# Ledger of designs, part 83: peptides against a protein of PDB entry 3HUF

Target 1, 320 residues: chain A of PDB entry 3HUF
Amino acid sequence: MWIIEAEGDILKGKSRILFPGTYIVGRNVSDDSSHIQVISKSISKRHARFTILTPSEKDYFTGGPCEFEVKDLDTKFGTKVNEKVVGQNGDSYKEKDLKIQLGKCPFTINAYWRSMCIQFDNPEMLSQWASNLNLLGIPTGLRDSDATTHFVMNRQAGSSITVGTMYAFLKKTVIIDDSYLQYLSTVKESVIEDASLMPDALECFKNIIKNNDQFPSSPEDCINSLEGFSCAMLNTSSESHHLLELLGLRISTFMSLGDIDKELISKTDFVVLNNAVYDSEKISFPEGIFCLTIEQLWKIIIERNSRELISKEIERLKYA

## One batch from the design tools (peptide; made by RFdiffusion4, then SolubleMPNN)

Design b2_p16_3_s4
Fold by OpenDDE base, seed 5:
Parts: C-alpha cells; sequence; structure tokens
Structure b2_p16_3_s4 (fold): chain B 320 residues (1-320), chain A 16 residues (1-16)
C-alpha cells in the first residue's frame, strides 16, 4: 500500500494510506476518499492530481508498488518528484519512495510503499477476495512468491492444514483468515486520517496459531529438524519440495512409483507422497521403504521427539 | 519491508 507523510505539518502531522484511485491535492480541498488537503501558503488551491493504479500480477511476484501517477494542475511553480519536474502531461512512477514537492513549498510529501502481498491457498478464496484487496492496493495470487507477506488459510474445521499453510508457516509468512480480510475491507474510510489505524495482521496470526494444535510452537522447531535424513518425493509440487528442504531433508525426485528401484531405496529413508497417490497406490507400495503423506510427516515433525519418531518408523518398515 | 513482517513474527517468538 502507498503511505504518505509530510514534513512541516503540511499534512497536519498525519500519515495517510492512498488506495488505488484519483486524488486532488491542494490547499483548498477537504480530506476525503478523493482529496488530500495540504496546508501551505505556497501550495495552490488545487495543485496536483495523484492517481494510483490497482496492482498488477507482476507486483505480486516482485512486491513492487502500484503505479503512482502525478500530474501538475497547471500551477505557477509546478510539481517535482524526486527533484525532477513533472512533465506537462504527468509522469508515472514505480519507485518505492517518492519525494513530492508542490510548488515552492519548503516541505515535501513523502510517499513510500509498504509491501503487503497476500497469497491464497485456493482459487475459490482468491476469486472471492482479489477484487476487494486489489482496490486496497494489495497484490494477490495463488502461487508461491518471495514477495508474499501474508497467507490466507482456508478454515475447514477438522481438516489437516494444507502444504501451502505448512510452508507459509515455516517461511514466517503472516497467516491470516477470512475474518482479517473482512476487517481490512471496513477500514478504508478510517485510514484516510491516520494510516496507523490499519489493522495489524499479527494479532490475527497469533490467534490462529494459538487456537490450532496443528502448528508447532515456532517455525524454528521444524526448520532443519530432519537434517541428516533422506527422502524421495514424487515430482508433484514446488511447495512440497521447498517444505521438505526447509525441514533439512536431502531430496530425491521420481516421476512414478515404478521408478523406485533398489538403488533409490538404499539411499532413501522414506518416500513422501501426495494424498491422491498414497490412497490409490497404498496396496502397491514397494517393500522395504517407509511411505507417508506430507500431512503424516507434518504430524511427526510438530512433535518434540520428531527425529526419534521418524527413526522408529523407518526401522519398523525396513525390517517388516 | 518484507523483512518487517517476518521480523515481527521472529520478534513474537523470541518474546514467548
Amino acid sequence: as target 1 above (320 residues)
Amino acid sequence: KEKEEKKKIEEYYEKE
């Protein structure tokens, strides 16, 4: 999201979130959803127009800002952004930090991008929320991204957390739910006066983790917890691979259960399968190897004695 | 700033 603040009390000492949309900036406007009052004798009644675009798909992957357009409204002394005069037709900016000088005002408006990128675990939730979140200037998507700051967990009561949720947790992404998204949708008017009124997702995260026994006490309890073990995984998802890497596992990949030969078995402690393959192929698992799902593995790794538990299961099946 | 939200989570777990 874009946040503006200014020197010399020209914004009344307030920070403001700028959502996608158009704003008239000037001395003689009233603060609302389309106007920014700036208090200086050196600023025109209507001085500039700011236009913030909705986020692009690229912005989700890069954590880049919504495009920020500035147009001078034919003022006597013009408008500058980052010490450069704004062109007659306006200019567009993708920099994360903008110093906006209105006319001869000695104080600048400082615009900065606060990165917030929300990943969704499923396409249905994305379809439901993407439009509203994009109107807040929040990039959204389904795929894993290094730019993701928040992850929406789908609350299915009584189901195991998904691989996406597990991975988001270990990556130290702020896990949120639909209740937080609803709350975000209500704050649009209140944050006009004070950007600090934006709800902190950390409290939502704390409540999710505290109330769900499927989460370990910390990500650090699981990161590298299986160092020294080797697994084989069916090449099904990048998130599953990355999750197993974060556990400290040495990973081999295979394309089918038929590729599991004696050589692979000799180098592998266990095989990780997705639920569909596990359920369909459980009768035809290779002898002498421990096969489990990621969800079964997760149940082991959240235990305090995870290394002992997995070792016992490996031994049990090697000698069965 | 991506580091800020991760940092908040880290700071949370360091305080508990």
Scores: peptide ipSAE 0.069, ipTM 0.679, DockQ to the pose 0.011
Fold by OpenDDE base, seed 2:
Structure b2_p16_3_s4 (fold): chain B 320 residues (1-320), chain A 16 residues (1-16)
Amino acid sequence: as target 1 above (320 residues)
Amino acid sequence: KEKEEKKKIEEYYEKE
């Protein structure tokens, strides 16, 4: 989201969030959803127009800002952004920091981008919330991105956490839920006057983690916890691969259970399967190898003695 | 700034 602040009390000492939309900026406008009052004798009554675009798909992957357009409203002394005069037709900016000078005002409006990118685990929830979040200037998507700051956990009562949620946790992404999204939808009006009123997702995250026994005490308890072990991975997602990598596993990816030969069994500590394959093929598993799902693996990983637990399961099957 | 939320999480776990 874009946040503006200024020196010299020209913004009345307040910070403001600028959501996607159009704003008339000047001395003789009243602060509202479409106007920004700037208190200076050197500023025109109606001085500039700011237009913030909705986020692009690229912004979701890069964490880049919503495009910020500035147009001077034919003022005597013009408008500058980052010491450059704004062109007659207006200019567009993708820099994360903008110093906006209105006319001869000695104080600048400082606009800065606060990165917030929300990944969804569920496509149905994305479809429900994406439009509203984009209107807040928040990029949204389903795919993994290095720019993601928040992850929406699907609240299915009584279900295990998904691989996406597990991976988001290990990446130290702020896990949020539908309740937080609902709260975000209500604050749009209140944060116009004070950007500090933006809700902190960390409290929502803390509540999710503390109230769910499927989360370990910290990501660090799980990261590299299985260093030195080797697994074969069958019919799993890219997120599953990344999760297993963060656990410190050596991973071999295979196309089918038929690729599991005696040589592979000799080099592999266990096989990771998706739920569908595990349930359908459990009768045909190779002898002498430990097969489990990611969810079963996660239940072991969150235990304090995870390495010992896995070692015991491997030993039981080698000597059976 | 992109690291601010991750940093807050890290600071949370360092305090527990």
Scores: peptide ipSAE 0.074, ipTM 0.678, DockQ to the pose 0.012
Fold by OpenDDE base, seed 3:
Structure b2_p16_3_s4 (fold): chain B 320 residues (1-320), chain A 16 residues (1-16)
Amino acid sequence: as target 1 above (320 residues)
Amino acid sequence: KEKEEKKKIEEYYEKE
């Protein structure tokens, strides 16, 4: 989200969130969803127009800002952004930090991008929330992104947490739920006066972790916990691969169960399968290798003695 | 800033 603040009390000492939309900026406007009052005798009654675009798909992957357009409203002394005069037709900016000078005002408006990028675990929830979140200037998507700051956990009662949730947790991403998204949808008006009124996602995260025994006490309990072990997996999910890497596993990939030959078995401690393959192919598993799902692996990993548990399972099946 | 949110999570686990 874009946040503005200013020197010399020209914004009345307030910090303001700017959502996607158009704002008239000037001395003789009243603060609302489309106006920003700036208190200076050196500023025109209506001085500039700020336009913030909705996030692009690229912004989801990069964590880049919503495009910020500035237009001078034909003022005597113009408008500058980062010491450069704004062009007659306006200019667009993708920099994360903007110093906006209105006319001869000795104090600048400082705009800065606070990154918030929300990954969804399922397409249904994305479809439900994406439009509302985009109107808050929050990029959204399904695929893994290094720019992801928040991850929406799907609350299915009685189900195991998903691979996406596991990976998000280990990456130290702020896990949130639909309740937090609902809170975000209601604060749009209140944050006009005070940007600090944005709900803290960390509190939501704490509550999710505290109330779900499927999470370990810390990501650090699991990161590199399986260092020295080797696994093989189907090349089906990037998130699954990245999860196993964070566990410290050496990973071999294969395209089909038929590719699991004696050579692969000799170098691999266990095979990780998705639920669909595990359930369908359980009868045809290669002899002499331990096969498990990611969810079964996760249940072992969250235990304090995870290394000993995995070692016992490997030994049991290697000699069976 | 992503680093800041991760840091807050780390600081949470360090205080418990």
Scores: peptide ipSAE 0.066, ipTM 0.674, DockQ to the pose 0.011
Fold by OpenDDE base, seed 1:
Structure b2_p16_3_s4 (fold): chain B 320 residues (1-320), chain A 16 residues (1-16)
Amino acid sequence: as target 1 above (320 residues)
Amino acid sequence: KEKEEKKKIEEYYEKE
């Protein structure tokens, strides 16, 4: 999201979130969803137009800002952005920090990008919320992204958390739920005057983690907890691979259960399978190797004695 | 800023 602040009380000491849309900026406008009042005698009644575009798909992967367009409204002294005069037809900016000077005003409007990228675990929830969140200047997507700041947990009552949720937790992504998304949709008007009124996603996260026994006490309790162990996995999801890497596992990949030969078994402590393969192929598992699902592995990992638990299971099957 | 949210999470776990 774009946030603006200004020196010299020209914004009345307030910070504002600028959502995608068009804003008339000037001395003789009233603050609302489409106007930014700037208090200075050196500023024109209607001085500039700011236009913020909705997020692009690229912005979800890069964490880049929504495009910020500035147009001078034919003022006597013009408008500058980052010390450069805005062109007659307006200019567009993708920098994360903009110093906007209106005419001869000695104080600048400082616009800065606060990165917020929301990943969804569920495509149906993405379809439901993406439009509304994009109108808040929040890029959204399903795929893993290094720019992801927030992750929407799917609330399935009584089910294990998904691999996406597990990975989001270990990445120290702020896990949120539908209640937070609902709250975000309602605060749009209130944050116009004060950007500090933006709901704290960390409170939502704390509530999710504290009320769910499927989460360990910290990500650090799990990160590298299985260092020194080796696993093999089906080449399925990127998130599953990254999750196992964060556990400190040495990972070998295979394409089918038939590729699990004596050589792979000799180098591998256990095999990680997806639920579909585990359930369908349980009868055909290679002898002498421990096979488990990611969900079964997670149940071990969240225990304080995870290394001892996994060692016992490995030993049990090697000597069986 | 992604670092800021991650840092807030880290600071939360360091206080418990």
Scores: peptide ipSAE 0.028, ipTM 0.629, DockQ to the pose 0.011

Design b2_p16_4_s1 (from b2_p16_4, 6 letters changed)
Fold by OpenDDE base, seed 4:
Structure b2_p16_4_s1 (fold): chain B 320 residues (1-320), chain A 16 residues (1-16)
Amino acid sequence: as target 1 above (320 residues)
Amino acid sequence: KEKEEEEIEKYYEEEL
């Protein structure tokens, strides 16, 4: 989200969120959803227009800011952004930090991009929330992104956490739920005057982790916990691959269970399968190798003695 | 400097 602050009390010492939309900026405007009052004798009554665009798909992957357009409202002394005069037709900015000088005002408005990119695990939940979150200037998506700051856990009561949730946790992404999204949706009006009223997602995250026994105490408990082991996986999910990498596993990929030959078995401690393949092909598992689901693996990994547990299962099947 | 500041303030005060 875009946040503005300023020196010299020209923003009344307040930090303000700029959601996607258009703002008239000047001395003689009243602060509301479309106006930003700036307190200076050295700015025009109506000085500039700020326009923040909704996030693009590219912004979700790059963690780039929503496009910030600045137009001078034909003022005598103009508007500058990063010491450059704004062009007559306005200019658009993709920099994460903007120093906006209105006319001869000795103090600048500092606009900065606070990174918030929300990944969803469930497409239905994305479909429900994406529009509202985009109107907050929050990029949203389903696919993994290095720009992802938050991950929406799908609350299925009594189900195991998804691979996406496991991976988000190990990536140290802030896991959030629908309750946090609900709260974000209500904040739009209250944060006009105080950007500090934005909810801390870390509290939501801590509560999710604390109240769910399917999470270890920290990602560090699991990261590289299986270093030195080797697995084979069906080449079906990039998230699954990255999850297994974060566990410190050496990974071989295969396309079918029939591709699990003696050579692969010789270098592999266990085979990781998705639930569908595990359930359908359980009768056809290769002899002499331990096959498990990611969810079964996760249940081992969250245990403090994960290495000993997995070693015992490997040994049990090598000598069976 | 002071005169320029006064002229600037005056401009913004007189701005329509």
Scores: peptide ipSAE 0.327, ipTM 0.868, DockQ to the pose 0.609
Fold by OpenDDE base, seed 5:
Structure b2_p16_4_s1 (fold): chain B 320 residues (1-320), chain A 16 residues (1-16)
Amino acid sequence: as target 1 above (320 residues)
Amino acid sequence: KEKEEEEIEKYYEEEL
């Protein structure tokens, strides 16, 4: 989201979140959803227009800012952004930091981009929330992104956590739920005067972890916990591959269970399968190898003795 | 400088 701050009390010593939309900026406007009052004798009554665009799909993958447009409202002394005079038709900015000088005001408005990118675990929740979150200047998506800061867990009561949730947790992404999204939808008006009123996702995350026994105490308890073990997986999910890498596993990939030869078995401690393949092919599993789902693996990983548990299962099936 | 600042302030006070 865009945040503005300023020196010399010209913003009344407050920081403000700028959501996507249009703002008239000047001395003689009242702070609201479309106006930014600036307290200076050296600026016009209506000095500039700020326009913040909604995030693009590209912004979700890059963590880049919503486009920030500045137009001078035909003022005598103009407007500058990053020491450059704003053109007569306005200029657009994609820099994460903007120093905005209004006329002869000795103090600048500092605009900065606070990265917040929300990944969703399922398309239904994305479809429900994306429009509202985009109107807050928050990029949203389904696919894994290095720019992802928050992950929305699907609350199906009594279901296992998804691979996406497992991976988000191990990546140290802040896991949130629909309750946090609902809260975000209500703050738009209250944060106009004080950006510090933006809800912290950490309390939501703490409550999710506390109320769900499927989470380990920390990501650090699971990261590299299976170092020295080797697995094979079907080449079906990049997210599943990245999850297994974060566990410290040596990974081999195959296209079909029929590709699992004696050589691969000799070098592999266990095979990781998706639920569909596990359920359909359980009768045709190769002899002498431990096959499990990612969900079954996760249940072992969250245990304090995970390495001992997995070693016992490997030994049991190598000698059966 | 002070005189230029006063002229600038006066301009913004008189701005319609």
Scores: peptide ipSAE 0.326, ipTM 0.868, DockQ to the pose 0.608
Fold by OpenDDE base, seed 3:
Structure b2_p16_4_s1 (fold): chain B 320 residues (1-320), chain A 16 residues (1-16)
Amino acid sequence: as target 1 above (320 residues)
Amino acid sequence: KEKEEEEIEKYYEEEL
């Protein structure tokens, strides 16, 4: 989201969130959803227009800012952004930090981008929330992104956490739920006056982790916990691969169960399968290899003695 | 400097 602050008390000592939309900026406007009052004798009554665009799909993958347009309202002394005079028709900016100088005002408005990108685990929840979140200047998507700051956990009562949730946790992404998204929607008007009123997602995350025994105490408890072990997996999910890498596993990929030959078995401690393949092929598993699902692996990895547990299970099946 | 600042302030005071 875009946040503005200013020197010299010209914004009344307040930080403000700017959501996607249009703002008239000047000395003689009243602060509301479309106006920013600036307290200076050295700016025009109506000095500039700020326009913030909704996030693009590219912004979701890059964590880049919503496009920020600045237009001078035909003032005598103009407007500058990053020491450059704004063009007569206005200019657009994709920089994360903007120093905005209005006319001869000795103090600048500082605009900075706070990255917030929300990944969804399922398309139904994305479809429900994307529009509202985009109107908050929050990029949204389904695919894994290095720019992802938050991950929406799907709460199905009595279900195991998804691979996406496991990976998001190990990647140190802030896991949130629909209750947090609802809360974000309610505070939209209040954050106009004070940007500090934005709800802390970390508190929501702490509550999710505390109330769900499927999470370890920290990502650090699981990261590299299986260092020195080797696995093979079906080349079906990038998230599954990245999850296993974060566990410190050496990974071999195969395209079908028929590719699991004696050579692969000799170099592999266990095979990781998706639920569909595990359930359908359980009767036809190769002899002398331990096969498990990611969810079964996760149940082992969250235990304090995960290395001892997995070693025992590997030994049990090599001699069966 | 002071005169230029006064002229600028006066301009913004007189701006309609």
Scores: peptide ipSAE 0.324, ipTM 0.867, DockQ to the pose 0.621
Fold by OpenDDE base, seed 2:
Structure b2_p16_4_s1 (fold): chain B 320 residues (1-320), chain A 16 residues (1-16)
Amino acid sequence: as target 1 above (320 residues)
Amino acid sequence: KEKEEEEIEKYYEEEL
């Protein structure tokens, strides 16, 4: 989201969130959803127009800012952005930091981008929330991205957490739920006057972890906890691969159970399967190897003695 | 400087 602040009390000592939309900026406007009052004797009554675009698909993957357009309203002394005079037709900016000088005002309006990108695990929830979140200047998507700051967990009562949720947790992404999204939808009016009133997602996240026994106390308890072990991964997602890498596993990826020969069994501690393959092929598992689902592995990994637990299961099957 | 500042203030005061 874009935030503006300024020195010299020209913004009344307040920070403001600028959502996607159009703002008239000047001395003789009243602060509202479409106007920004600037208190200076050295600016025009109606000085500039700011236009913030909705996030692009590219912004979701890059964590880049919403496009910021500035137009001077035919003022005598013009408008500058980053020491450059704004062109007659207006200019557009994708920099994360903008110093906006209105006319001869000795103080600048500082605009800065606060990165917030929300990944959804569920396409139905994305479809429900994406439009509203984009109107807050928050890029949204389904695919994994290094720019993601928040992850929406699906609240299905009584369901295990998904691989996406497990991976988001280990990546130290702030996990949120629909209750936080509902709260975000209500703050649009309250944060016009004070950007500090933006709700802290970390408190929501702490409450999710505390109230769900499927989460460890911290990601650090799980990261590299299986260092030195080797697995074979069959018919799993790319997210499953990245999750197993974060556990410190050596991973071999195969297309079918038929690729698991005696040589591979000798070098592999266990096989990770998706639920569908595990349920269908459990009668055809090779002898002498421990096969489990990623959800079964997660139940082991969240325990304090995960290495001892997995070692016991491996030994149990080698001597059976 | 002072005269330029006064002229600038006067311009913004007289602005329609």
Scores: peptide ipSAE 0.323, ipTM 0.867, DockQ to the pose 0.573

